# Designs tried in a protein design run: peptides against a protein of PDB entry 7Z53. Part 115

Target 1, 150 residues: chain A of PDB entry 7Z53
Amino acid sequence: PRIKNQADCIPFFRSCPACPGSNITIRNQINALTSFVDASMVYGSEEPLARNLRNMSNQLGLLAVNQRFQDNGRALLPFDNLHDDPCLLTNRSARIPCFLAGDTRSSEMPELTSMHTLLLREHNRLATELKSLNPRWDGERLYQEARKIV

## One batch from the design tools (peptide; made by RFdiffusion4, then SolubleMPNN)

Design b2_p26_2_s3 (from b2_p26_2, 15 letters changed)
Fold by OpenDDE base, seed 1:
Structure b2_p26_2_s3 (fold): chain B 150 residues (1-150), chain A 26 residues (1-26)
Amino acid sequence: as target 1 above (150 residues)
Amino acid sequence: MRFSGLKELSEEERKKELAERLELAE
């Protein structure tokens, strides 16, 4: 497990409350989490995040992958760059930061980490095959078409 | 630093991986 010392605190963040206008003040939560099945967990729901999740250094339509580590030759999620990285805080000796994904829970739940990783690999596989089949497609076209298939 | 179960990539390995993808795309 990422957290080796069980005495350590686990940092969590909550969404901002929302109070709709009515005669009754009821506190609701703004849903900042994507559904588990929604592909937005992989691609990001916001444009800035979506761009950060892409490999923009070429025209292959790929998602960004980890630049430090591979899993037996297979891609891993890229690392995030957080000021107060919860993953680093919970295990300072490992020096492994949180993963960057469309869903912020990617480093909180192993299930999400696994799913994000698998879908990342699948996207990049599809993009590569699409490039082979359609050499004239640019990176944006490849990315969008692969995203549609995933 | 190496993480258990993971292989840390060298710069050469990263370049090779990208080159291979480019070749497959041609």
Scores: peptide ipSAE 0.052, ipTM 0.578, DockQ to the pose 0.056
Fold by OpenDDE base, seed 4:
Structure b2_p26_2_s3 (fold): chain B 150 residues (1-150), chain A 26 residues (1-26)
Amino acid sequence: as target 1 above (150 residues)
Amino acid sequence: MRFSGLKELSEEERKKELAERLELAE
């Protein structure tokens, strides 16, 4: 590679090229989106993070929700546990820590926070309905099936 | 400062929410 020191690189990954059967010389990437809404950022890209985003206290396949606050009776994203929480430092009077989400930027951008919150609520709604329809499903299956639908 | 609509939950309210979800799943 042209740059040998990985520390000097931003970890961008190039999408796989589509194999055109025609004389198309323009490189097109493969669109791997399988759902109308890409909610992959909600679930985390790494297994430890994904597990932390889940409610593991029961077998309902739910994502973790905020245990301190609700928004007009609606669930919010759970708080993260950061050593040097930048959210607490930004507004010391509010004492609101950063949110835990699959996208680390969720606490930096209100738009992302809102979208993550919406998708979290939808996942939990779906998981609850799936449990009602399939009482024998365990939490893992409920989580995965709800994730597929979202 | 709190945003309008934010409510701090009691332990009882958290338990109630979970119980309601369990009831709906049965």
Scores: peptide ipSAE 0.048, ipTM 0.556, DockQ to the pose 0.055
Fold by OpenDDE base, seed 2:
Structure b2_p26_2_s3 (fold): chain B 150 residues (1-150), chain A 26 residues (1-26)
Amino acid sequence: as target 1 above (150 residues)
Amino acid sequence: MRFSGLKELSEEERKKELAERLELAE
């Protein structure tokens, strides 16, 4: 399906083409690393969603993590609170709700789930380190600075 | 979607994790 919200995309840019000076129709690509990961999909494109993705119980600038499960001691994406949770309906035995993330596709594509989980962990790691380095920073500052680094 | 290392957390484990993060932040 087409991604409508561009803020939830991971931009990958193709290298610029280059043509040799000779009368040859073959185009070459200039070697360049122009692609990057935009972690905005982890944080949500809308402010209300972004707030819901944060751990607001403290001033550590952390993203919210799953309160029921961990993966070998590592954080997982928090569950969403859906009235008719499609994830619960698709697999009655697993009883695993859909994840809450900045990208609604996180529960649809395992690749996105994994990436979002990794970036969640990285954000929280960075926020923790930043707090150690800057103990006077409040949660908002920590969150924003960690977000910039991710 | 399935996680091989999925572990359900107890309340104590959740509290411990938070405490550890707070300690590291000090």
Scores: peptide ipSAE 0.051, ipTM 0.559, DockQ to the pose 0.046
Fold by OpenDDE base, seed 3:
Structure b2_p26_2_s3 (fold): chain B 150 residues (1-150), chain A 26 residues (1-26)
Amino acid sequence: as target 1 above (150 residues)
Amino acid sequence: MRFSGLKELSEEERKKELAERLELAE
């Protein structure tokens, strides 16, 4: 995240990559006990979910963002399409569905929602910069490289 | 969940944002 006031920055520690098996295409991170959220949780642990978290409408390697709402001009997590959405059921007055993220608990814990939002923004920022630096990279390459940096 | 700056986007705003992002990526 890009925060001008560094006093408000939340420390984030990037874990080392782990490749437990050859069958998984998504690189996982070694969870650290001191880490609040692993970046791998933003990208999803399963391939179908990982694809759903991506913006596949272009070749920019971006994660999907909310199409209905922004926060002060900044991107938010996309909404999920859950049957019997628990977020809608829990707070009927707010009428805000659950967010889609790599962790199903993202909408249950505001801290996770915030962190995932920040990492979403950072990924998209990185992907955009990588595209600028490497105009010939396709969306897959941009996505993977941005993910490695996050 | 509440956001202090929550704003519902119009279709035009969404298109503008996408266009700006595409321009920045080029």
Scores: peptide ipSAE 0.053, ipTM 0.590, DockQ to the pose 0.050

Design b2_p26_2_s4 (from b2_p26_2, 11 letters changed)
Fold by OpenDDE base, seed 3:
Structure b2_p26_2_s4 (fold): chain B 150 residues (1-150), chain A 26 residues (1-26)
Amino acid sequence: as target 1 above (150 residues)
Amino acid sequence: MLPSGLEELTEEEREEQLREALEKAE
C-alpha cells in the first residue's frame, strides 16, 4: 500500500516525519504487513546478502530493482544469479529466473514474491521521502532509517 | 507476449533512469 497523503506530516531532522490521524493507521497497516512477512526476508538476515539487495550505485539508500523489467512503470525485484535456477527449471517456457530477495524461497511462492515486491516499492518510496526531508543524509542513513520504518 | 503490465525497459529508458538517479544523488 502506497501512502499518498503526507500533507499532515511533520518533518524531523534525523528522524522520520510524525503523522497524526489517518497516517498513523496507514503506518499500522504497514507494520502489520511487515509483521506477517519477516523483514529479514526482505532485507536479508546476513550482511553479504543484505548488501546484494541494496542499490550501491548511488547514495539514495534504495534497494536494488530489476533493470530489465517493470510493472506498469513500477519496480520489480532484481533477478538472482543462481547456477541451477529452479525457476527456470520448473517453467522452461517462461524463461524467467528467480528473483533475488532476503529468502531464496521467495520465488517459489508467488504470494511472497508479490509481498516482497510491495515492500521493495515501499522501502524505496520511504527512502526517497526521507531524502527529500533530510537532503544531507547519505545512502547508509537513508537505507537504515527506511528499514526501521518498514 | 509479456503479461499485462509487464514491460521490458529499453536502453533509452534505462539511461534516463540512471541519469535521474545520478541527479538526485548530487
Scores: peptide ipSAE 0.049, ipTM 0.606, DockQ to the pose 0.037
Fold by OpenDDE base, seed 4:
Structure b2_p26_2_s4 (fold): chain B 150 residues (1-150), chain A 26 residues (1-26)
Amino acid sequence: as target 1 above (150 residues)
Amino acid sequence: MLPSGLEELTEEEREEQLREALEKAE
C-alpha cells in the first residue's frame, strides 16, 4: 500500500520503510516479495501464530476468516492485532487493519493478499470436504489433513 | 463506502453462516 498520511515516517513494511517527503528506502528483503508464495506461508511457521490463524471455536479444522468483511460472499483473511498497524497508518480514513497470515507480508502487496486469501479458501473448502467424507474426524485431524493437501 | 464487492457482515449473518457450515458438516 501507499502512504497516504504524509505526517508519518514509518517502516510501514518490514522490507520497505518509507518516509513521506523523502526518498523511500527499499531494503534487500524486497526481493522476497517477487518469490512464489508457498502454501506453507498460509499456516505460519511458529506454533503460536499457527494457532492464531485457526478457527478454534469449532471442530471443523478451518482457518480463521475475517469476522467483519467478506468479498462477494467469500471469505477474507482475518485481521491482525498490531499495536502500530502500518495498514491503519498508511490509510487512516479507511480504518482497515492489516491481515493476519502466515507470512507477515500478506498485507504488503495485493498479490500476496490475494494468494493467501485463495489458499485460505481452498483450505477451508478441503477441510469441509474432508469433514463430509470423514464425519468422525475432529478439528485437529481435519486441519492437519487439509494442510497436507494444500 | 467499501470497495466494490466488499460487504460488512452483521452478527446475524455470521451466526447464520456458522450454523449452516455446521449443519452441512453433519
Scores: peptide ipSAE 0.046, ipTM 0.595, DockQ to the pose 0.048
Fold by OpenDDE base, seed 5:
Structure b2_p26_2_s4 (fold): chain B 150 residues (1-150), chain A 26 residues (1-26)
Amino acid sequence: as target 1 above (150 residues)
Amino acid sequence: MLPSGLEELTEEEREEQLREALEKAE
């Protein structure tokens, strides 16, 4: 999510809250993160997770989006459904749960969250355009073709 | 508190989004 007010903070697991103007202190093992963000972090590398990241209620080939919040009318990552949500525990006052993504690190670093959000939007944009251009394509084909482009 | 920049969707907005998605899927 995008922060309009620099006084606002977003909690991230295994790190300090993302606060503009504040020092970002590395916590836990966030400093051990070495992998690069790629499409697999958006789509998931395992089939069960990949299915959960998709909007399966229609044939539009879309990734699932947040059903509670938007960023100035634009889509955000969906929330995960964790019994003991570490993001909520990190900052109880914010009441923002962890995001669901292909990699749990999306809720560990604001840079990853932002990138995942952008790629989510791009996928859904592409899928929508592909549907317009190819109205006979089903959701699976739309999803796969959009995924190939991203 | 909800950070600035986030907008909570109303039930009407959610239903409208669903309706639009269903129409596009037809």
Scores: peptide ipSAE 0.047, ipTM 0.601, DockQ to the pose 0.043
Fold by OpenDDE base, seed 2:
Structure b2_p26_2_s4 (fold): chain B 150 residues (1-150), chain A 26 residues (1-26)
Amino acid sequence: as target 1 above (150 residues)
Amino acid sequence: MLPSGLEELTEEEREEQLREALEKAE
């Protein structure tokens, strides 16, 4: 991404395998993790799903977050709208539906939910920083540039 | 009861989030 304000900098670029002062081994591990998760699991591989995963209410390029719950003030994945929500059926008292993610099998892989949540937060963080560095970018540009970095 | 750490957002909190997002979009 192009940075308008060079006084500020995004501390991490996925496309940059080595930065001065960074531990190469740690960087390789991070890249391996992100490649393993597959960004499509976060952003969706199909356009209709991808749109549903985005916050389309503003021009900030953000992914949609849960509108009902937060985790200690931090964002959670949005809820899906399933007719037969298995998450609700397994625990009637909790009344927590399944989360919406890029993979339709997200409900079958709850162990990935935490990673999806982290990547959601990271995307939104990046988009916010990119907006600060590039105030004239619209939501689409911010979203795409943040997606490239994650 | 909600799991530890989960907080249900109030209407006021949701409105505040929307307001902040709109302000940042300007």
Scores: peptide ipSAE 0.047, ipTM 0.602, DockQ to the pose 0.038

Design b2_p26_3_s1 (from b2_p26_3, 13 letters changed)
Fold by OpenDDE base, seed 2:
Structure b2_p26_3_s1 (fold): chain B 150 residues (1-150), chain A 26 residues (1-26)
Amino acid sequence: as target 1 above (150 residues)
Amino acid sequence: PESQERLPVLPSSPLELLLRRLSILS
């Protein structure tokens, strides 16, 4: 979703990560911030996963969305495909598999699930806008440019 | 993406209940 009030935004800047100390806790915090800044939890930090998180059915540069459900017309995270899906095993009556995300913990932490969903929608919004502004861009260009903005 | 045809949502489905718990649905 689009943030209309910029005064409510927390500014983030893309930069190279730095670990000035040897303290593990500090490193973990920096790594967490770095991963958030580059949105690796959304896009995946590994190429095979990153490809699986993309919509490869067109050249719109979109992230994949849930094909079974929507939130009143709005996108949800796609489901993962696991043989031993821990989400299905946790509650057999619910029959809800784990979500597929750049961070495997997305389905385990409600905060991550919500964050991923919002950022997914934002990426796809940006990609759609970029396509409108740049009709000749292919899916790869749209995806990469939107990724830089998120 | 949001201009695409709306996918079905089952009323009070387990997924909806979970998504409300996750604060994704209001």
Scores: peptide ipSAE 0.060, ipTM 0.591, DockQ to the pose 0.041
Fold by OpenDDE base, seed 4:
Structure b2_p26_3_s1 (fold): chain B 150 residues (1-150), chain A 26 residues (1-26)
Amino acid sequence: as target 1 above (150 residues)
Amino acid sequence: PESQERLPVLPSSPLELLLRRLSILS
């Protein structure tokens, strides 16, 4: 869930793809925490990415989910479609591509992957419930309202 | 399309373990 009182937050800059420091994981963790505040790791901070993360096949306001795999019926992040997919290159035998999320680091850290997955599920749960409560809301309204709650 | 390619920071083993726990790998 999103932190509602921003006064409780320490300002950090997120999304530093090329940091000179050796503590890459530490920087990634800081960015992850920052993005978690507004859940931008799930939704993306840029409109083209945000649209790509949504399920646009209906008006349910859902985020896109993996079409190949589920976790005992639960949603997983969709796969990205990268040329020279680094996740495939890391373990060629596994043949699992990188996940698509609002944060490009979604597949760099298992912690981020799991958190993105859980928040994806939460968004879709909220959107589903909002649809039930407000059946006339369109997909955009459902998406935005669920995003505000997460 | 808007995401840049980034190499995994962690070894493949922890990631693979997560993927197995998420029922992606069996």
Scores: peptide ipSAE 0.028, ipTM 0.475, DockQ to the pose 0.063
Fold by OpenDDE base, seed 1:
Structure b2_p26_3_s1 (fold): chain B 150 residues (1-150), chain A 26 residues (1-26)
Amino acid sequence: as target 1 above (150 residues)
Amino acid sequence: PESQERLPVLPSSPLELLLRRLSILS
Protein backbone atom coordinates (compact mmCIF):
# COMPACT_ATOMS: atom_id res chain seq x y z
CA PRO B 1 0.00 0.00 0.00
CA ARG B 2 0.92 3.62 -0.46
CA ILE B 3 2.72 5.37 2.34
CA LYS B 4 0.70 8.41 3.32
CA ASN B 5 3.22 9.96 5.66
CA GLN B 6 6.01 11.23 3.46
CA ALA B 7 8.02 12.08 6.53
CA ASP B 8 8.64 8.38 6.92
CA CYS B 9 10.05 8.12 3.43
CA ILE B 10 13.73 8.03 2.66
CA PRO B 11 14.84 11.53 1.67
CA PHE B 12 16.50 11.07 -1.68
CA PHE B 13 18.57 13.64 -3.48
CA ARG B 14 19.95 12.17 -6.66
CA SER B 15 21.98 13.88 -9.32
CA CYS B 16 20.55 13.11 -12.70
CA PRO B 17 23.16 12.91 -15.42
CA ALA B 18 20.60 14.09 -17.95
CA CYS B 19 19.52 17.19 -16.05
CA PRO B 20 21.52 20.31 -15.37
CA GLY B 21 22.08 20.98 -11.72
CA SER B 22 20.62 24.43 -12.01
CA ASN B 23 17.24 22.96 -12.89
CA ILE B 24 17.23 20.59 -9.96
CA THR B 25 15.95 21.66 -6.58
CA ILE B 26 16.08 19.55 -3.48
CA ARG B 27 12.33 19.66 -3.32
CA ASN B 28 11.94 18.50 -6.89
CA GLN B 29 14.44 15.72 -6.42
CA ILE B 30 12.67 14.47 -3.35
CA ASN B 31 9.33 14.60 -5.11
CA ALA B 32 10.62 12.91 -8.23
CA LEU B 33 12.61 10.22 -6.48
CA THR B 34 10.48 9.30 -3.53
CA SER B 35 10.19 5.71 -2.42
CA PHE B 36 8.47 3.22 -4.66
CA VAL B 37 6.47 2.30 -1.59
CA ASP B 38 4.19 5.24 -2.28
CA ALA B 39 4.04 4.19 -5.94
CA SER B 40 5.38 7.55 -7.06
CA MET B 41 7.50 5.72 -9.61
CA VAL B 42 4.27 4.74 -11.30
CA TYR B 43 1.96 7.67 -10.79
CA GLY B 44 4.33 10.58 -10.33
CA SER B 45 4.59 12.96 -7.43
CA GLU B 46 3.54 16.07 -9.32
CA GLU B 47 0.08 16.57 -10.73
CA PRO B 48 1.20 17.64 -14.21
CA LEU B 49 3.34 14.55 -14.54
CA ALA B 50 0.59 12.38 -13.12
CA ARG B 51 -1.78 13.63 -15.78
CA ASN B 52 0.75 12.92 -18.50
CA LEU B 53 1.10 9.37 -17.28
CA ARG B 54 -2.62 8.72 -17.66
CA ASN B 55 -4.58 7.63 -20.67
CA MET B 56 -6.93 10.55 -21.06
CA SER B 57 -8.52 9.39 -24.30
CA ASN B 58 -11.19 7.39 -22.49
CA GLN B 59 -12.94 6.99 -19.15
CA LEU B 60 -11.27 3.74 -18.17
CA GLY B 61 -8.89 5.16 -15.59
CA LEU B 62 -5.88 3.63 -17.30
CA LEU B 63 -2.27 4.66 -17.32
CA ALA B 64 -0.74 5.49 -20.66
CA VAL B 65 1.09 2.68 -22.42
CA ASN B 66 3.68 2.48 -25.15
CA GLN B 67 2.20 2.98 -28.58
CA ARG B 68 5.08 1.43 -30.50
CA PHE B 69 5.81 -1.78 -28.65
CA GLN B 70 3.95 -4.45 -26.73
CA ASP B 71 4.97 -7.59 -24.93
CA ASN B 72 2.81 -10.24 -26.52
CA GLY B 73 -0.18 -8.00 -26.07
CA ARG B 74 0.95 -6.70 -22.69
CA ALA B 75 1.73 -3.08 -22.02
CA LEU B 76 5.09 -1.37 -21.91
CA LEU B 77 5.91 2.04 -20.52
CA PRO B 78 5.26 5.00 -22.80
CA PHE B 79 8.11 7.01 -24.21
CA ASP B 80 8.95 10.46 -22.98
CA ASN B 81 9.41 13.41 -25.28
CA LEU B 82 12.68 15.01 -24.30
CA HIS B 83 14.55 17.59 -26.32
CA ASP B 84 17.90 16.08 -25.45
CA ASP B 85 16.91 12.55 -24.64
CA PRO B 86 19.77 10.97 -22.72
CA CYS B 87 18.74 7.49 -23.76
CA LEU B 88 18.99 8.43 -27.41
CA LEU B 89 22.29 10.17 -26.82
CA THR B 90 23.77 7.19 -25.03
CA ASN B 91 23.24 4.88 -27.97
CA ARG B 92 22.75 6.59 -31.29
CA SER B 93 22.21 3.40 -33.20
CA ALA B 94 19.49 2.02 -30.96
CA ARG B 95 17.23 5.08 -31.28
CA ILE B 96 15.28 4.11 -28.19
CA PRO B 97 14.09 7.07 -26.12
CA CYS B 98 13.67 7.18 -22.39
CA PHE B 99 10.46 6.05 -20.81
CA LEU B 100 7.95 8.45 -19.38
CA ALA B 101 7.70 7.57 -15.74
CA GLY B 102 6.84 8.93 -12.35
CA ASP B 103 10.43 8.28 -11.39
CA THR B 104 13.12 9.20 -13.90
CA ARG B 105 15.21 6.33 -12.62
CA SER B 106 12.89 3.93 -14.37
CA SER B 107 14.89 4.42 -17.54
CA GLU B 108 18.24 4.10 -15.82
CA MET B 109 17.98 0.56 -14.53
CA PRO B 110 16.37 -2.34 -16.34
CA GLU B 111 15.27 -3.74 -13.01
CA LEU B 112 13.39 -0.56 -12.19
CA THR B 113 11.98 -0.46 -15.68
CA SER B 114 10.68 -3.96 -15.22
CA MET B 115 9.16 -3.16 -11.87
CA HIS B 116 7.53 -0.06 -13.27
CA THR B 117 6.19 -2.09 -16.15
CA LEU B 118 4.69 -4.66 -13.82
CA LEU B 119 3.02 -2.01 -11.72
CA LEU B 120 1.71 -0.30 -14.83
CA ARG B 121 0.14 -3.55 -15.92
CA GLU B 122 -1.25 -4.15 -12.47
CA HIS B 123 -2.87 -0.74 -12.35
CA ASN B 124 -4.49 -1.22 -15.71
CA ARG B 125 -5.61 -4.68 -14.73
CA LEU B 126 -7.17 -3.33 -11.55
CA ALA B 127 -8.83 -0.46 -13.37
CA THR B 128 -10.27 -2.90 -15.88
CA GLU B 129 -11.59 -5.13 -13.14
CA LEU B 130 -13.07 -2.18 -11.28
CA LYS B 131 -14.78 -1.03 -14.44
CA SER B 132 -16.32 -4.45 -14.82
CA LEU B 133 -17.53 -4.41 -11.24
CA ASN B 134 -18.65 -0.79 -11.32
CA PRO B 135 -19.76 0.17 -14.81
CA ARG B 136 -21.00 3.58 -13.70
CA TRP B 137 -17.65 4.74 -12.38
CA ASP B 138 -15.93 7.38 -14.46
CA GLY B 139 -12.27 7.41 -15.38
CA GLU B 140 -11.22 9.52 -12.44
CA ARG B 141 -12.77 7.21 -9.91
CA LEU B 142 -11.40 4.13 -11.62
CA TYR B 143 -7.93 5.66 -11.67
CA GLN B 144 -8.04 6.69 -8.03
CA GLU B 145 -9.46 3.43 -6.78
CA ALA B 146 -6.89 1.42 -8.71
CA ARG B 147 -4.17 3.71 -7.41
CA LYS B 148 -5.27 3.02 -3.85
CA ILE B 149 -4.94 -0.71 -4.36
CA VAL B 150 -1.52 -0.66 -6.03
CA PRO A 1 19.62 14.91 6.96
CA GLU A 2 19.02 14.34 3.32
CA SER A 3 20.93 11.55 1.66
CA GLN A 4 22.50 12.34 -1.67
CA GLU A 5 23.30 9.85 -4.38
CA ARG A 6 24.50 10.23 -7.92
CA LEU A 7 22.24 8.55 -10.41
CA PRO A 8 23.80 5.75 -12.38
CA VAL A 9 24.72 6.26 -15.98
CA LEU A 10 21.91 5.24 -18.25
CA PRO A 11 22.35 1.96 -20.03
CA SER A 12 23.15 2.14 -23.69
CA SER A 13 19.59 1.22 -24.53
CA PRO A 14 17.32 0.68 -21.55
CA LEU A 15 14.32 -0.27 -23.61
CA GLU A 16 16.38 -2.47 -25.86
CA LEU A 17 17.63 -4.37 -22.88
CA LEU A 18 14.13 -4.72 -21.52
CA LEU A 19 12.68 -5.76 -24.84
CA ARG A 20 15.46 -8.27 -25.32
CA ARG A 21 14.69 -9.76 -21.95
CA LEU A 22 11.07 -9.96 -22.96
CA SER A 23 12.03 -11.52 -26.30
CA ILE A 24 10.44 -8.68 -28.19
CA LEU A 25 13.51 -7.29 -29.87
CA SER A 26 16.05 -9.43 -31.61
Scores: peptide ipSAE 0.042, ipTM 0.526, DockQ to the pose 0.035
Fold by OpenDDE base, seed 5:
Structure b2_p26_3_s1 (fold): chain B 150 residues (1-150), chain A 26 residues (1-26)
Amino acid sequence: as target 1 above (150 residues)
Amino acid sequence: PESQERLPVLPSSPLELLLRRLSILS
């Protein structure tokens, strides 16, 4: 299925750490989140997790994306595969698992989910662009170089 | 990280809420 409604998306912008806004409280909250979320939360701080977050099916240096859902053609975080998935346990009727991310807190706050999603998209965008600029780079090089920029 | 799990504070999972807000689920 494809996400159609974007009206309720959290307006995070990686390129604008302090975007102007009339609501100071909202701005402060966004600033706190942007300062809290760093690359380690997106890529994982441990190598096994970091590898699981990558798309290893090609040499494009991409992060893995959700295979079931997209946001109007844009990527969403992949689902985790937990035996006792706390997200599934939160609402057993919904049967929506937690996202797989560098930090499990991404599934605890919609804001973090949104931020991780944005950074996922940015990484993949950067990796794609780097591939275009450097066709001979392998997936590892693309991944690492994109990671440095994010 | 993969082994560390915490129950969401919200009555519904943030993912569920997000998916509903994005009209994936109804």
Scores: peptide ipSAE 0.027, ipTM 0.485, DockQ to the pose 0.105

Design b2_p26_3_s2 (from b2_p26_3, 14 letters changed)
Fold by OpenDDE base, seed 1:
Structure b2_p26_3_s2 (fold): chain B 150 residues (1-150), chain A 26 residues (1-26)
Amino acid sequence: as target 1 above (150 residues)
Amino acid sequence: PESQEPLPVPPSSLAEQLLVKRTILS
């Protein structure tokens, strides 16, 4: 969220540069990452896709994560559910489906997968922190506020 | 149609996941 009152400071440097403890260097790095990746690659630019990328089973404002695999306890991108999945068809021995992301082409660029994964984790981290700070916020507000920070 | 292949092999790490995807595209 955009912090307008210094008394309501949250340690999210991108959205609260004037808060005590804010670091311009950290903020710049975050902005550079999101500008380079384009947040639409993470959240989706179309509303139906955006909803499919969210975890709608609760009111925590989280993005959906892989339900089969984790990376040492950390989230991975969910699999898509494509007919004639090109990832499966191209390398049948690998047996790894395409990932679901804001852009279907993300699976075609492995270098982006790591960035999308990190931003997924960051969003969910932010949403979790926001829930802790604002227990009365519903899932929609948590999602939107976290999205503003990312 | 759905794939009849066995279940995906779980990646042990993000790095492994990326390597698998790179192999698919190579």
Scores: peptide ipSAE 0.018, ipTM 0.473, DockQ to the pose 0.048
Fold by OpenDDE base, seed 3:
Structure b2_p26_3_s2 (fold): chain B 150 residues (1-150), chain A 26 residues (1-26)
Amino acid sequence: as target 1 above (150 residues)
Amino acid sequence: PESQEPLPVPPSSLAEQLLVKRTILS
């Protein structure tokens, strides 16, 4: 999501440092791309859902990924655990369940699935890089800082 | 009475997943 408080400097180096004194134009351009989507669709607007979208098995600040399948080695969104999964019930031959996302629009608008997946991958990439740069950060710090950058 | 959902099968790609979801909405 777009960073509102640009006074904060984040100890992170990517294409440009995440600091107000760095190349803000490039950073803003990147954030503008992600601002096309409400970040709540990726992270969840409600705290219980947001927690369920996170990988809580470690302190890496990652979003949860599909534990059963990958897309040519790349992460996919985790499946939801619905009592009556409409994705499975509507097309029984395909047998692909609905994904767990921050908003139900991920299922209502299939085009959002790809975008959510890309943002998932980006978040996890950022969190991983932040962990490397800041090994003392715990999972909560990594998650929040990565979320700010996305 | 609880309905038993079919077991999911591995999707080949993200593109195929999107096609399936699109079909559901059509």
Scores: peptide ipSAE 0.020, ipTM 0.479, DockQ to the pose 0.045
Fold by OpenDDE base, seed 2:
Structure b2_p26_3_s2 (fold): chain B 150 residues (1-150), chain A 26 residues (1-26)
Amino acid sequence: as target 1 above (150 residues)
Amino acid sequence: PESQEPLPVPPSSLAEQLLVKRTILS
């Protein structure tokens, strides 16, 4: 990010631990984590999906959030609009549709749902901070800059 | 915005939503 007022700068650091030792297990775990966190599951790897995952109602560079439910005031993933929603069909009594994310498996695996939710919140937090620091940035720039940090 | 139909049952937490999603794999 390009901060105009250095006095109000919030430093964003991307740190990766180095593996000085010969412990292959630790190194492999770090590599797996870093490779997985390319955030494509959050932002989508295809442009049409990426646009659908964004909040296009404003110029804040935010990702779309659930409009029906919140987690104690915090954001949840938006619902998808599938014609034959498998999530609804699996548990008709719960009536919770599939979530929309960069990975179609997000609704199938609660572990992914949790991670995507946390990263969604982090992106929106970053975008909000960037807007505060750079009020002249439009939604596209805020979105892209936050995306690079996540 | 999300589809209004069918109306989902509101869960009280993210944990509850995750439990619902896990049933898809069961």
Scores: peptide ipSAE 0.020, ipTM 0.511, DockQ to the pose 0.058
Fold by OpenDDE base, seed 5:
Structure b2_p26_3_s2 (fold): chain B 150 residues (1-150), chain A 26 residues (1-26)
Amino acid sequence: as target 1 above (150 residues)
Amino acid sequence: PESQEPLPVPPSSLAEQLLVKRTILS
């Protein structure tokens, strides 16, 4: 949803403002963030990509996370599996491949990488909370409901 | 008005920045 009162708001992408100091709920804050980056960059706008971005090893409705690295114990974006990975070719010593995300630019722009990572963590947090509240929901339901909130 | 997106950074620079914050799990 869009914020109607923009009196004390900071404009973001797609002309969606963030309103510091307001009574914005957690959900509204998440929506503001997704408005800034476009949630399709996190979840993917194509079904094959969207499926690859999900953790299909369980019924928790989670997005896939990096299996090699963490950020101080917290999740990072998963790596892509490209034949000619430009990230690996650019810096062979770092040996860090490109991230898998809904937008290929995620590995080119640190700000997008950071935002996508935060939204990944938030989605997984929401899915976990929804599982606690609704134990009978399967992974698909949890994923979709968490996605709607983000 | 529409906000401006950040400028792209070369993958080498991005990778180097990420290494500072990453912990290897294996």
Scores: peptide ipSAE 0.015, ipTM 0.408, DockQ to the pose 0.035

